# Designs tried in a protein design run: peptides against a protein of PDB entry 5X9X. Part 7

Target 1, 41 residues: chain A of PDB entry 5X9X
Amino acid sequence: SSVSELEQRLRDVKNTNSRFRKALMEKENELQALIRKLGPE

## One batch from the design tools (peptide; made by RFdiffusion4, then SolubleMPNN)

Design b1_p10_1_s3 (from b1_p10_1, 4 letters changed)
Fold by OpenDDE base, seed 2:
Structure b1_p10_1_s3 (fold): chain B 41 residues (1-41), chain A 10 residues (1-10)
Amino acid sequence: as target 1 above (41 residues)
Amino acid sequence: LLEELKKLAS
């Protein structure tokens, strides 16, 4: 049904959103590690 | 460090 399809799409969007949020967190951590390596220069 | 920065930007 239309409702079940929308529910499935919502679940897919939530899963995708969570995956990208995790990826952004990992990239932020990597960036901060590089900033620390670079120093104040 | 530079190569790691390039990796982040890819």
Scores: peptide ipSAE 0.045, ipTM 0.583, DockQ to the pose 0.394
Fold by OpenDDE base, seed 4:
Structure b1_p10_1_s3 (fold): chain B 41 residues (1-41), chain A 10 residues (1-10)
Amino acid sequence: as target 1 above (41 residues)
Amino acid sequence: LLEELKKLAS
């Protein structure tokens, strides 16, 4: 149904959003680790 | 520095 399709699309968007947020967090952590290794510069 | 690195990594 139209309702079920919209609900599925909403779930898909939420899942995609969550995955990207996780990826960004991991990259942020990686960059922070590199910054610590490089020093204050 | 973090923002600069993020720019380079993009």
Scores: peptide ipSAE 0.047, ipTM 0.581, DockQ to the pose 0.181
Fold by OpenDDE base, seed 1:
Structure b1_p10_1_s3 (fold): chain B 41 residues (1-41), chain A 10 residues (1-10)
Amino acid sequence: as target 1 above (41 residues)
Amino acid sequence: LLEELKKLAS
C-alpha cells in the first residue's frame, strides 16, 4: 500500500541519514587529527 | 589552521 511504501521510504531515509552522520563524524575526527599534525591553527 | 578555517566559514 501507499502507507507501507511511505513507511519503508522513511526507514530508508533514516538509515541513510545515520550512515552519513557516522561518516561525517569520522571525517571530522580525521580532519582534526591532520590539523593537529600540521601545527598551529 | 583551525582558526583560519573558522574565519573562512564566517
Scores: peptide ipSAE 0.026, ipTM 0.488, DockQ to the pose 0.100; fails the geometry check
Fold by OpenDDE base, seed 5:
Structure b1_p10_1_s3 (fold): chain B 41 residues (1-41), chain A 10 residues (1-10)
Amino acid sequence: as target 1 above (41 residues)
Amino acid sequence: LLEELKKLAS
């Protein structure tokens, strides 16, 4: 049904959002590690 | 610049 399809699309968006948030967190951690390695410059 | 980035990331 149309309702079922809309619910599925909402779930897909939420899942995609969650995955991107996780990826951004990982990239932030990588950036922090690199900055720490470079020192106070 | 790097210190500024560290501050933002903290």
Scores: peptide ipSAE 0.042, ipTM 0.575, DockQ to the pose 0.112

Design b1_p10_2_s1 (from b1_p10_2, 6 letters changed)
Fold by OpenDDE base, seed 3:
Structure b1_p10_2_s1 (fold): chain B 41 residues (1-41), chain A 10 residues (1-10)
Amino acid sequence: as target 1 above (41 residues)
Amino acid sequence: KAAQEVQELL
C-alpha cells in the first residue's frame, strides 16, 4: 500500500541519515587530529 | 586557527 511504501521510505531515509552522521563525525575527528599535528593555529 | 576554521565549517 501507499502507506507501507511511505513507512519503508522513511525507515530507509532514517538509516541513511544515521550512517552519514556517523561517517561525518568520524571524519571530523580525523581532521581535528591531523590539524593538531600542524601546531597551534 | 586552522582547527577553529574547520570547526566553523562543520
Scores: peptide ipSAE 0.047, ipTM 0.683, DockQ to the pose 0.242; fails the geometry check
Fold by OpenDDE base, seed 4:
Structure b1_p10_2_s1 (fold): chain B 41 residues (1-41), chain A 10 residues (1-10)
Amino acid sequence: as target 1 above (41 residues)
Amino acid sequence: KAAQEVQELL
């Protein structure tokens, strides 16, 4: 049904959003590690 | 300084 398809699409969007949020968090952590290596400048 | 600028973007 149209409702079930919309529910599926919503789940897919939420999953995609979660994956991107995780990737951004990992990249932020890596950048922070590099910043620590660079120092306070 | 550059490191601080990058950190502001995070």
Scores: peptide ipSAE 0.052, ipTM 0.694, DockQ to the pose 0.318; fails the geometry check
Fold by OpenDDE base, seed 5:
Structure b1_p10_2_s1 (fold): chain B 41 residues (1-41), chain A 10 residues (1-10)
Amino acid sequence: as target 1 above (41 residues)
Amino acid sequence: KAAQEVQELL
């Protein structure tokens, strides 16, 4: 049904959002480590 | 300086 399709799409969006949030957090941590290595520049 | 600016945005 149209309702079930909308529910599925919402679940897919939430899952995708969660995955990207995790990836961004990991990249932020990597970047922070590199910044610390560079020093006060 | 650039490194500090990036760090502030994280």
Scores: peptide ipSAE 0.051, ipTM 0.694, DockQ to the pose 0.245; fails the geometry check
Fold by OpenDDE base, seed 2:
Structure b1_p10_2_s1 (fold): chain B 41 residues (1-41), chain A 10 residues (1-10)
Amino acid sequence: as target 1 above (41 residues)
Amino acid sequence: KAAQEVQELL
């Protein structure tokens, strides 16, 4: 049904958001490590 | 300076 499809899409969006949040956190950590290597510039 | 600017955005 339309409702079931919307519920599935909501679950998919939630899962996608979770994956992107993890990726952003990993990239933040990577950038911070690069900043430490770069120095105080 | 560039490193500081990046850090401020994180």
Scores: peptide ipSAE 0.050, ipTM 0.692, DockQ to the pose 0.304; fails the geometry check

Design b1_p10_2_s2 (from b1_p10_2, 6 letters changed)
Fold by OpenDDE base, seed 2:
Structure b1_p10_2_s2 (fold): chain B 41 residues (1-41), chain A 10 residues (1-10)
Amino acid sequence: as target 1 above (41 residues)
Amino acid sequence: SAKEEVEKLL
């Protein structure tokens, strides 16, 4: 049904959103590690 | 290098 299709699309969007948020967190952590390596320069 | 690692993030 239209409702079930919308529910599935919502689940897919939530999964994609979660994956990208995790990727951004990992990139931020790596960036912070590099900032620490560079120091106050 | 740090520069190369930053480029991986972009």
Scores: peptide ipSAE 0.044, ipTM 0.611, DockQ to the pose 0.314
Fold by OpenDDE base, seed 1:
Structure b1_p10_2_s2 (fold): chain B 41 residues (1-41), chain A 10 residues (1-10)
Amino acid sequence: as target 1 above (41 residues)
Amino acid sequence: SAKEEVEKLL
């Protein structure tokens, strides 16, 4: 049904959102580490 | 510094 399809799409969006949030956190941590290594510039 | 400006964005 249309409702079931919307529920599935919502689950897919939530899963994608979770994956991107994790990726962004990892990239932020990587960037911070590089900034620390860069020095006082 | 450039470092500080980048840190502000994170």
Scores: peptide ipSAE 0.039, ipTM 0.567, DockQ to the pose 0.249
Fold by OpenDDE base, seed 5:
Structure b1_p10_2_s2 (fold): chain B 41 residues (1-41), chain A 10 residues (1-10)
Amino acid sequence: as target 1 above (41 residues)
Amino acid sequence: SAKEEVEKLL
């Protein structure tokens, strides 16, 4: 049904959003670690 | 290097 399709789309968007949020967090953590290693320069 | 790895992230 149209309702079940919308529910599925919402689940898919939520899953995609969660994956990108995790990727951004990991990128930020790696960036911060590298900045600390690089020093003041 | 750390600099090169940062450049890859940007």
Scores: peptide ipSAE 0.042, ipTM 0.628, DockQ to the pose 0.349
Fold by OpenDDE base, seed 4:
Order: sequence, then structure tokens, then C-alpha cells
Structure b1_p10_2_s2 (fold): chain B 41 residues (1-41), chain A 10 residues (1-10)
Amino acid sequence: as target 1 above (41 residues)
Amino acid sequence: SAKEEVEKLL
């Protein structure tokens, strides 16, 4: 049904959002590590 | 510094 399809699309968007949030967190952590290695520059 | 500018984005 139209409602069930919209619910599925919402779940898919939430899953995609969660994956991107995780990727951003990992990139942020790596960036912080690189900044620490870089030094006071 | 460049480091500080990048840190602002975190």
C-alpha cells in the first residue's frame, strides 16, 4: 500500500542517515588523530 | 593556525 511504501522509504532514509552519521564520526576521529600528529602548526 | 581552524570544524 501507499502507506506501507512510505513507511519503508522512511526506514531506508533513517538507515542511510545512520550510515552517514557513522562515516562522519569515523572521519572526524581520524581527522582529530591527524591533527594531534601534526602538532602546533 | 591551520590546526585550530580545522579543529573548529570538529
Scores: peptide ipSAE 0.039, ipTM 0.568, DockQ to the pose 0.253

Design b1_p10_2_s3 (from b1_p10_2, 6 letters changed)
Fold by OpenDDE base, seed 2:
Structure b1_p10_2_s3 (fold): chain B 41 residues (1-41), chain A 10 residues (1-10)
Amino acid sequence: as target 1 above (41 residues)
Amino acid sequence: KAKKEVEELL
């Protein structure tokens, strides 16, 4: 049904957003680690 | 300098 499809799409968006938030956090941490290694430039 | 600019973006 249209309702079940909308619910599915909402779940998919939620899952996608969660994955992207995790990926961005990991990239931020990686970048911070690289900055620390770079030193006082 | 570039380091501080990147830090600000995080």
Scores: peptide ipSAE 0.033, ipTM 0.566, DockQ to the pose 0.195
Fold by OpenDDE base, seed 3:
Structure b1_p10_2_s3 (fold): chain B 41 residues (1-41), chain A 10 residues (1-10)
Amino acid sequence: as target 1 above (41 residues)
Amino acid sequence: KAKKEVEELL
């Protein structure tokens, strides 16, 4: 049904959003480690 | 300098 399809799309969007948020957090941590490695620049 | 530029983007 149209309702079940909308519910599925909402779940898919939430899952995608969660995955990207995790990926961004991991990249931020990596960049912070590289910043520490850079030194005083 | 480059360090601070990267930091502001996080």
Scores: peptide ipSAE 0.035, ipTM 0.582, DockQ to the pose 0.379; fails the geometry check
Fold by OpenDDE base, seed 4:
Structure b1_p10_2_s3 (fold): chain B 41 residues (1-41), chain A 10 residues (1-10)
Amino acid sequence: as target 1 above (41 residues)
Amino acid sequence: KAKKEVEELL
């Protein structure tokens, strides 16, 4: 049904959003670690 | 300087 399709799309968007949020967090942590290694620049 | 520029991207 139209409702079930919308619910599925919402779940897919939620899952995609969660995955990208995790990836961004990991990249931010990596960048922060690299910044610490760079030193006082 | 480079460090500060990278920090602005976080």
Scores: peptide ipSAE 0.035, ipTM 0.578, DockQ to the pose 0.333; fails the geometry check
Fold by OpenDDE base, seed 1:
Structure b1_p10_2_s3 (fold): chain B 41 residues (1-41), chain A 10 residues (1-10)
Amino acid sequence: as target 1 above (41 residues)
Amino acid sequence: KAKKEVEELL
């Protein structure tokens, strides 16, 4: 049904959002490590 | 300088 499809899409969006949030956190940590290596620039 | 620019993007 249209309702079940919308529920599925919502779950997919939430899962995708969670994955991207994790990826962004990991990239931020990587960038911060690189910033520390660059020094006071 | 480059460090500050990167930090502002985070």
Scores: peptide ipSAE 0.034, ipTM 0.575, DockQ to the pose 0.268; fails the geometry check

Design b1_p10_3_s1 (from b1_p10_3, 3 letters changed)
Fold by OpenDDE base, seed 1:
Structure b1_p10_3_s1 (fold): chain B 41 residues (1-41), chain A 10 residues (1-10)
Amino acid sequence: as target 1 above (41 residues)
Amino acid sequence: PVPVKPLPLP
C-alpha cells in the first residue's frame, strides 16, 4: 500500500541518516586524534 | 564547471 511504501522510505532515510551521523562522528574523532599528534604540543 | 562526484554512502 502507499502507506507501507512511505513507512519503508521513512525507515530507509532514518537508517541512511544514522549511518552518515556515525561516519561523521568517527571522522571528527580521527581528525581530533591527528590534531593532538601533529600539534605543537 | 568541474564535475563534482557525490560522496559514497557509508
Scores: peptide ipSAE 0.087, ipTM 0.575, DockQ to the pose 0.140
Fold by OpenDDE base, seed 4:
Structure b1_p10_3_s1 (fold): chain B 41 residues (1-41), chain A 10 residues (1-10)
Amino acid sequence: as target 1 above (41 residues)
Amino acid sequence: PVPVKPLPLP
């Protein structure tokens, strides 16, 4: 049904958003770890 | 219109 398809698309967007949020957080943590090692204290 | 490619999934 059109409702089931919209619910599926909403789940897929939420899952995609969650994956991107996780990846951005991991990259930010990596960047901060590099800044602490290479940056002036 | 210039085709914008979607960002690759991580």
Scores: peptide ipSAE 0.088, ipTM 0.565, DockQ to the pose 0.107
Fold by OpenDDE base, seed 2:
Structure b1_p10_3_s1 (fold): chain B 41 residues (1-41), chain A 10 residues (1-10)
Amino acid sequence: as target 1 above (41 residues)
Amino acid sequence: PVPVKPLPLP
């Protein structure tokens, strides 16, 4: 049904969004680790 | 126009 397709698309968008959020968090953690190594403190 | 490439999905 059109409803079941919209529910599937919503799940796929949520899964994609969760993957991007995880990747951004990992990159932020990597950046902060580099700042601590290269920074004056 | 500058060609825009889609960002890779993680």
Scores: peptide ipSAE 0.088, ipTM 0.566, DockQ to the pose 0.135
Fold by OpenDDE base, seed 5:
Structure b1_p10_3_s1 (fold): chain B 41 residues (1-41), chain A 10 residues (1-10)
Amino acid sequence: as target 1 above (41 residues)
Amino acid sequence: PVPVKPLPLP
């Protein structure tokens, strides 16, 4: 049904959003690790 | 034109 398709699309968008949020957190952690390596000891 | 690949989704 059109309702079931919209519910599926909403689940797929939520799953994609959660994956992007995780990737952004991992990239922020990588940047902080690089800053600590490049910073003065 | 060099084909640019889209970035993969995480």
Scores: peptide ipSAE 0.083, ipTM 0.552, DockQ to the pose 0.123

Design b1_p10_3_s2 (from b1_p10_3, 5 letters changed)
Fold by OpenDDE base, seed 3:
Formats: C-alpha cells, sequence, structure tokens
Structure b1_p10_3_s2 (fold): chain B 41 residues (1-41), chain A 10 residues (1-10)
C-alpha cells in the first residue's frame, strides 16, 4: 500500500540520518584532536 | 594542509 511504502521510506531516511550524524561526530572529534596537536598556530 | 576525504554514503 502507499502507506506501507511511505513508512518504509521514513525508516530508511531515519537510518541514513542516524548514520550520517554519527559519521559527522566522529570526523569532528578527529578534526579537534588534530587541531590540538598543531598548537596555537 | 589537512585533506579531508568526502564521507562515504552509509
Amino acid sequence: as target 1 above (41 residues)
Amino acid sequence: EVKVKPLPLP
């Protein structure tokens, strides 16, 4: 049904969004660790 | 220069 397809699309968007949020957080942490190693420059 | 690779699609 059109309803079941919309529910599936919503689940897929939520899963993709959660994965991207985690990846961005990990990359931000990596960037901050590198900035701290470079010092006050 | 920090080369950031694009994030892969999950």
Scores: peptide ipSAE 0.100, ipTM 0.722, DockQ to the pose 0.336
Fold by OpenDDE base, seed 4:
Structure b1_p10_3_s2 (fold): chain B 41 residues (1-41), chain A 10 residues (1-10)
Amino acid sequence: as target 1 above (41 residues)
Amino acid sequence: EVKVKPLPLP
């Protein structure tokens, strides 16, 4: 049904969004590690 | 059914 297809698309968007959020968090952690290396420590 | 390729992760 059209409703079932929309529900599937919503799940796929949520899954994609979760993957991108994880990737952004990993990049932020990498950035913070580089900042710590460049810092006065 | 539209087969959409997954987007590459950054």
Scores: peptide ipSAE 0.107, ipTM 0.654, DockQ to the pose 0.100
Fold by OpenDDE base, seed 1:
Structure b1_p10_3_s2 (fold): chain B 41 residues (1-41), chain A 10 residues (1-10)
Amino acid sequence: as target 1 above (41 residues)
Amino acid sequence: EVKVKPLPLP
């Protein structure tokens, strides 16, 4: 049904959003690790 | 059903 398709699309968008949010947090952690390595002691 | 290509994760 059109309702079940919209519910599926909403789940897919939420899952994609969650994955991108996780990837951004991982990239931020990587960036902070690089800053600590390249920063002055 | 419209198939949308997922964007690659960074």
Scores: peptide ipSAE 0.105, ipTM 0.656, DockQ to the pose 0.099
Fold by OpenDDE base, seed 5:
Structure b1_p10_3_s2 (fold): chain B 41 residues (1-41), chain A 10 residues (1-10)
Amino acid sequence: as target 1 above (41 residues)
Amino acid sequence: EVKVKPLPLP
């Protein structure tokens, strides 16, 4: 049904969003680690 | 059903 398809799309978007949020957090942590190493002591 | 191609993770 159209409702079941919309519910599936919403779940897929939420799952994709969670994966991208995790990847961005990992990249931010990597960036912060580099800033601590290369920044002024 | 419209299949959207998933974006690759960075």
Scores: peptide ipSAE 0.103, ipTM 0.660, DockQ to the pose 0.099

Design b1_p10_3_s3 (from b1_p10_3, 4 letters changed)
Fold by OpenDDE base, seed 2:
Structure b1_p10_3_s3 (fold): chain B 41 residues (1-41), chain A 10 residues (1-10)
Amino acid sequence: as target 1 above (41 residues)
Amino acid sequence: PVEIKPLPQP
């Protein structure tokens, strides 16, 4: 049904959004690790 | 050396 398709699309968008949020957090942590290596220590 | 992985693609 059109409703079930919209519910599926909403689930897929939420899943994608969650994955990208996690990936961005991991990239920020990687960036911070590189910044610390470029520091005076 | 820390390798920065690419972001996943949508």
Scores: peptide ipSAE 0.118, ipTM 0.722, DockQ to the pose 0.715
Fold by OpenDDE base, seed 3:
Structure b1_p10_3_s3 (fold): chain B 41 residues (1-41), chain A 10 residues (1-10)
Amino acid sequence: as target 1 above (41 residues)
Amino acid sequence: PVEIKPLPQP
């Protein structure tokens, strides 16, 4: 049904969004660790 | 040298 397809698309978008949020958080943490290694020098 | 890996593709 059209409803079941919309529910599936919504699940797929939520799963993709969750994966990208995790990847962005990991990259931000990596960037902050590198900034700390550069120091004030 | 810090290797910046690209984000995964959707």
Scores: peptide ipSAE 0.110, ipTM 0.705, DockQ to the pose 0.536
Fold by OpenDDE base, seed 4:
Formats: structure tokens, C-alpha cells, sequence
Structure b1_p10_3_s3 (fold): chain B 41 residues (1-41), chain A 10 residues (1-10)
């Protein structure tokens, strides 16, 4: 049904969003590690 | 050197 397809698309978007959120968190952690290396320490 | 991982493909 059109409803079942929309529910599937919503799941796929949520899964994609979760993956990109994880990637952004990893990039933020990497950025913070670089900032610490470039910092006064 | 910090190795920058690529973003996951959608």
C-alpha cells in the first residue's frame, strides 16, 4: 500500500539520518583532537 | 597526523 511505502521511506530516512549523525559525531571528535594538538598544550 | 575518514555513503 501507499501507506506501507511511506512507512518504509520514513524508516530509510531515519536510518540514513542516524548514520550521518554518527559520522558528524566522529568528525566532531576528530576536530576536537586536532584543536587539542594545535592548542597551547 | 589524524586521518580523516570519509563520510559514509547515503
Amino acid sequence: as target 1 above (41 residues)
Amino acid sequence: PVEIKPLPQP
Scores: peptide ipSAE 0.117, ipTM 0.706, DockQ to the pose 0.789
Fold by OpenDDE base, seed 1:
Parts: structure tokens; C-alpha cells; sequence
Structure b1_p10_3_s3 (fold): chain B 41 residues (1-41), chain A 10 residues (1-10)
């Protein structure tokens, strides 16, 4: 049904969003670690 | 060298 398809798409979007949120957090931590290694100079 | 790997694509 159209409702079942929309519910599935919503689950897929939520799963994708969760994965990207984790990836962004990991990249932010990587960036901050690199900035700290470079120093202010 | 500072290398920031790109984010995965959807």
C-alpha cells in the first residue's frame, strides 16, 4: 500500500540520517585532532 | 599533510 511504502521510505531515511550523523561526528573529531596537531601556526 | 577524507555519499 502507499502507506506501507511511505513508512518504509521513512525508515530508510531515518537509517541514512543516523549513519550520516555518526560520520559527521567522526569527521569533526578527525578535523579537531588535525587542528590540534598543526597547532595555531 | 592534513588530509580530510570526504564524507560517504548517500
Amino acid sequence: as target 1 above (41 residues)
Amino acid sequence: PVEIKPLPQP
Scores: peptide ipSAE 0.114, ipTM 0.730, DockQ to the pose 0.525

Design b1_p10_3_s4 (from b1_p10_3, 4 letters changed)
Fold by OpenDDE base, seed 4:
Structure b1_p10_3_s4 (fold): chain B 41 residues (1-41), chain A 10 residues (1-10)
Amino acid sequence: as target 1 above (41 residues)
Amino acid sequence: PVEVRPLPLP
């Protein structure tokens, strides 16, 4: 049904969003680790 | 050198 398709699309968007949020946090942690290694140099 | 890698598509 159109409702079941919209529910599926919403699940897929939520899953995609969750994956991107995790990836962004991991990249932020990587960036902060690099900044700490570079220091004031 | 800081390597900037693109994020993979989920």
Scores: peptide ipSAE 0.124, ipTM 0.712, DockQ to the pose 0.427
Fold by OpenDDE base, seed 2:
Structure b1_p10_3_s4 (fold): chain B 41 residues (1-41), chain A 10 residues (1-10)
Amino acid sequence: as target 1 above (41 residues)
Amino acid sequence: PVEVRPLPLP
């Protein structure tokens, strides 16, 4: 049904969004690790 | 021209 297709598309968008949020968090952690290596300490 | 490469999907 049109409703079940919209629900599936919404699940797919939520899954993609969750994956991007996780990847951004991992990249932020990598960036912070590099900043600590380049820091004055 | 600047080539815009798509970011890889996670």
Scores: peptide ipSAE 0.102, ipTM 0.583, DockQ to the pose 0.148
Fold by OpenDDE base, seed 5:
Structure b1_p10_3_s4 (fold): chain B 41 residues (1-41), chain A 10 residues (1-10)
Amino acid sequence: as target 1 above (41 residues)
Amino acid sequence: PVEVRPLPLP
């Protein structure tokens, strides 16, 4: 049904969003670790 | 100062 398809699309978007949020957090952590190694420059 | 460049999105 159209409702079941919309519910599935919403689940898929939420799952994709969660994966991208995790990847961005990991990249931010990597960036912060590099900044700490470079010092105050 | 550290210049932050855009990273490629996954």
Scores: peptide ipSAE 0.115, ipTM 0.740, DockQ to the pose 0.151; fails the geometry check
Fold by OpenDDE base, seed 1:
Structure b1_p10_3_s4 (fold): chain B 41 residues (1-41), chain A 10 residues (1-10)
Amino acid sequence: as target 1 above (41 residues)
Amino acid sequence: PVEVRPLPLP
C-alpha cells in the first residue's frame, strides 16, 4: 500500500540519517585529535 | 570541466 511504502521510506531515511550522524561525529573527533597534535604541545 | 563525484554513503 502507499502507506506501507511511505513507512518503509521513512525507516530508510532514519537509518541513513543515523549512519551519517555517526560518521560526522567520528570525523569531528578525528579532526579534534589532529588539531591537538598540531598544537604547540 | 571539473567532475564532482558523489561521496559514498557510510
Scores: peptide ipSAE 0.100, ipTM 0.572, DockQ to the pose 0.122

Design b1_p10_4_s2 (from b1_p10_4, 6 letters changed)
Fold by OpenDDE base, seed 2:
Structure b1_p10_4_s2 (fold): chain B 41 residues (1-41), chain A 10 residues (1-10)
Amino acid sequence: as target 1 above (41 residues)
Amino acid sequence: KAAEEVKKLL
């Protein structure tokens, strides 16, 4: 049904959102490590 | 300088 399809799409969006949030956190950590190597410039 | 600007965004 239309409702069940919307519920499925909502679950998919939540899963995608969670994956992107994890990726952003990992990239932030990587960036911070590179900044520490770069120095105080 | 560039490092400090990046830090402001995090």
Scores: peptide ipSAE 0.037, ipTM 0.607, DockQ to the pose 0.303; fails the geometry check
Fold by OpenDDE base, seed 5:
Structure b1_p10_4_s2 (fold): chain B 41 residues (1-41), chain A 10 residues (1-10)
Amino acid sequence: as target 1 above (41 residues)
Amino acid sequence: KAAEEVKKLL
């Protein structure tokens, strides 16, 4: 039904959002590690 | 310098 399809699309969006949030957190950690390597320069 | 500029964005 149209309702079930919309519910599925909402689940897909939430899953995609969750994956991107995790990726951003990992990139932030990677960036901070690189900043520490750079030092005060 | 580069490190300080990046830090401002975090």
Scores: peptide ipSAE 0.035, ipTM 0.615, DockQ to the pose 0.371; fails the geometry check
Fold by OpenDDE base, seed 3:
Structure b1_p10_4_s2 (fold): chain B 41 residues (1-41), chain A 10 residues (1-10)
Amino acid sequence: as target 1 above (41 residues)
Amino acid sequence: KAAEEVKKLL
């Protein structure tokens, strides 16, 4: 049904959002580590 | 310098 399809789409969007948030956090941590290695310049 | 430029993007 249209309702079940919308519920599925909402779940998929939420799952995608969660995965991207985690990926961004990991990349931010990696970037910070690289910044520390670069030093004060 | 490079570190400061990257920091500006955060």
Scores: peptide ipSAE 0.034, ipTM 0.610, DockQ to the pose 0.383; fails the geometry check
Fold by OpenDDE base, seed 1:
Formats: structure tokens, sequence, C-alpha cells
Structure b1_p10_4_s2 (fold): chain B 41 residues (1-41), chain A 10 residues (1-10)
């Protein structure tokens, strides 16, 4: 049904959002590590 | 300098 499809799409969006949030957090941590290695410049 | 510019984005 239309409602069932919308519920499925919402679940898919939430799962995708969660995965990207985790990836962005990991990339931010990586960038911070690189910044520390770069030094004060 | 580059490090400071990146820090501004975080």
Amino acid sequence: as target 1 above (41 residues)
Amino acid sequence: KAAEEVKKLL
C-alpha cells in the first residue's frame, strides 16, 4: 500500500542518514588528527 | 595557516 511504501522509504532514509552521520564523524576525527600533525600553521 | 582554515570549517 501507499502507506506501507512510505513507511519503508522512511526506514531507508533513517538508515542511510545514520550511516552517513557515522561516516562524517569518522572523517571529522581523521581531519582533526591530520590538523594536529600539520602543526600551528 | 592551512590548519587554521580547516579548523574554521569544523
Scores: peptide ipSAE 0.036, ipTM 0.615, DockQ to the pose 0.369; fails the geometry check

Design b1_p10_4_s3 (from b1_p10_4, 6 letters changed)
Fold by OpenDDE base, seed 4:
Structure b1_p10_4_s3 (fold): chain B 41 residues (1-41), chain A 10 residues (1-10)
Amino acid sequence: as target 1 above (41 residues)
Amino acid sequence: KALEEVKKLL
């Protein structure tokens, strides 16, 4: 049904959002680690 | 100085 399809799409968007949030957090941590490695120079 | 410029890009 149209309702069940919309519910499925919402679940898919939620899963995608969660995955991207995790990826962004990991990238931010990686960038901060690289900045620390560069030092004050 | 060069490292500071690189840090601005991160």
Scores: peptide ipSAE 0.035, ipTM 0.551, DockQ to the pose 0.366
Fold by OpenDDE base, seed 5:
Structure b1_p10_4_s3 (fold): chain B 41 residues (1-41), chain A 10 residues (1-10)
Amino acid sequence: as target 1 above (41 residues)
Amino acid sequence: KALEEVKKLL
């Protein structure tokens, strides 16, 4: 049904959002580590 | 200075 399709699309968007949030967190941590190593400049 | 501002964001 149209309702079930909308519910599925919402789940898919949430899953995609979660994946990108995780990727961004990992990149942030990587960048943070590099900047900390570089120093106080 | 710029790097310190970036550090604040992380």
Scores: peptide ipSAE 0.035, ipTM 0.579, DockQ to the pose 0.234
Fold by OpenDDE base, seed 1:
Structure b1_p10_4_s3 (fold): chain B 41 residues (1-41), chain A 10 residues (1-10)
Amino acid sequence: as target 1 above (41 residues)
Amino acid sequence: KALEEVKKLL
C-alpha cells in the first residue's frame, strides 16, 4: 500500500542518514588530525 | 589562513 511504501522509504532514509552522519564524523576527525599535523597555516 | 578558515567550519 501507499502507506507501507512511505513507511519503508522513511526507514531507508533514516538508515542512509545515519550512515552518512557517521561517515562525515569520521572524515571531519581525520581532517582535523591532518590540519593539526600541518600546523597553523 | 586557509586552514584556519577550514578549522572554523569543523
Scores: peptide ipSAE 0.034, ipTM 0.577, DockQ to the pose 0.236
Fold by OpenDDE base, seed 3:
Structure b1_p10_4_s3 (fold): chain B 41 residues (1-41), chain A 10 residues (1-10)
Amino acid sequence: as target 1 above (41 residues)
Amino acid sequence: KALEEVKKLL
């Protein structure tokens, strides 16, 4: 049904959002590590 | 100083 399809699309969007949030967190952590290696500039 | 500003964003 159209309602079931919309519910599925919402789940897909939430899953995609979760994946991107995780990727951004990992990139932030990597950037922090690199900045620490650069020093107190 | 630029690195300090970046650090504030993290």
Scores: peptide ipSAE 0.036, ipTM 0.572, DockQ to the pose 0.238

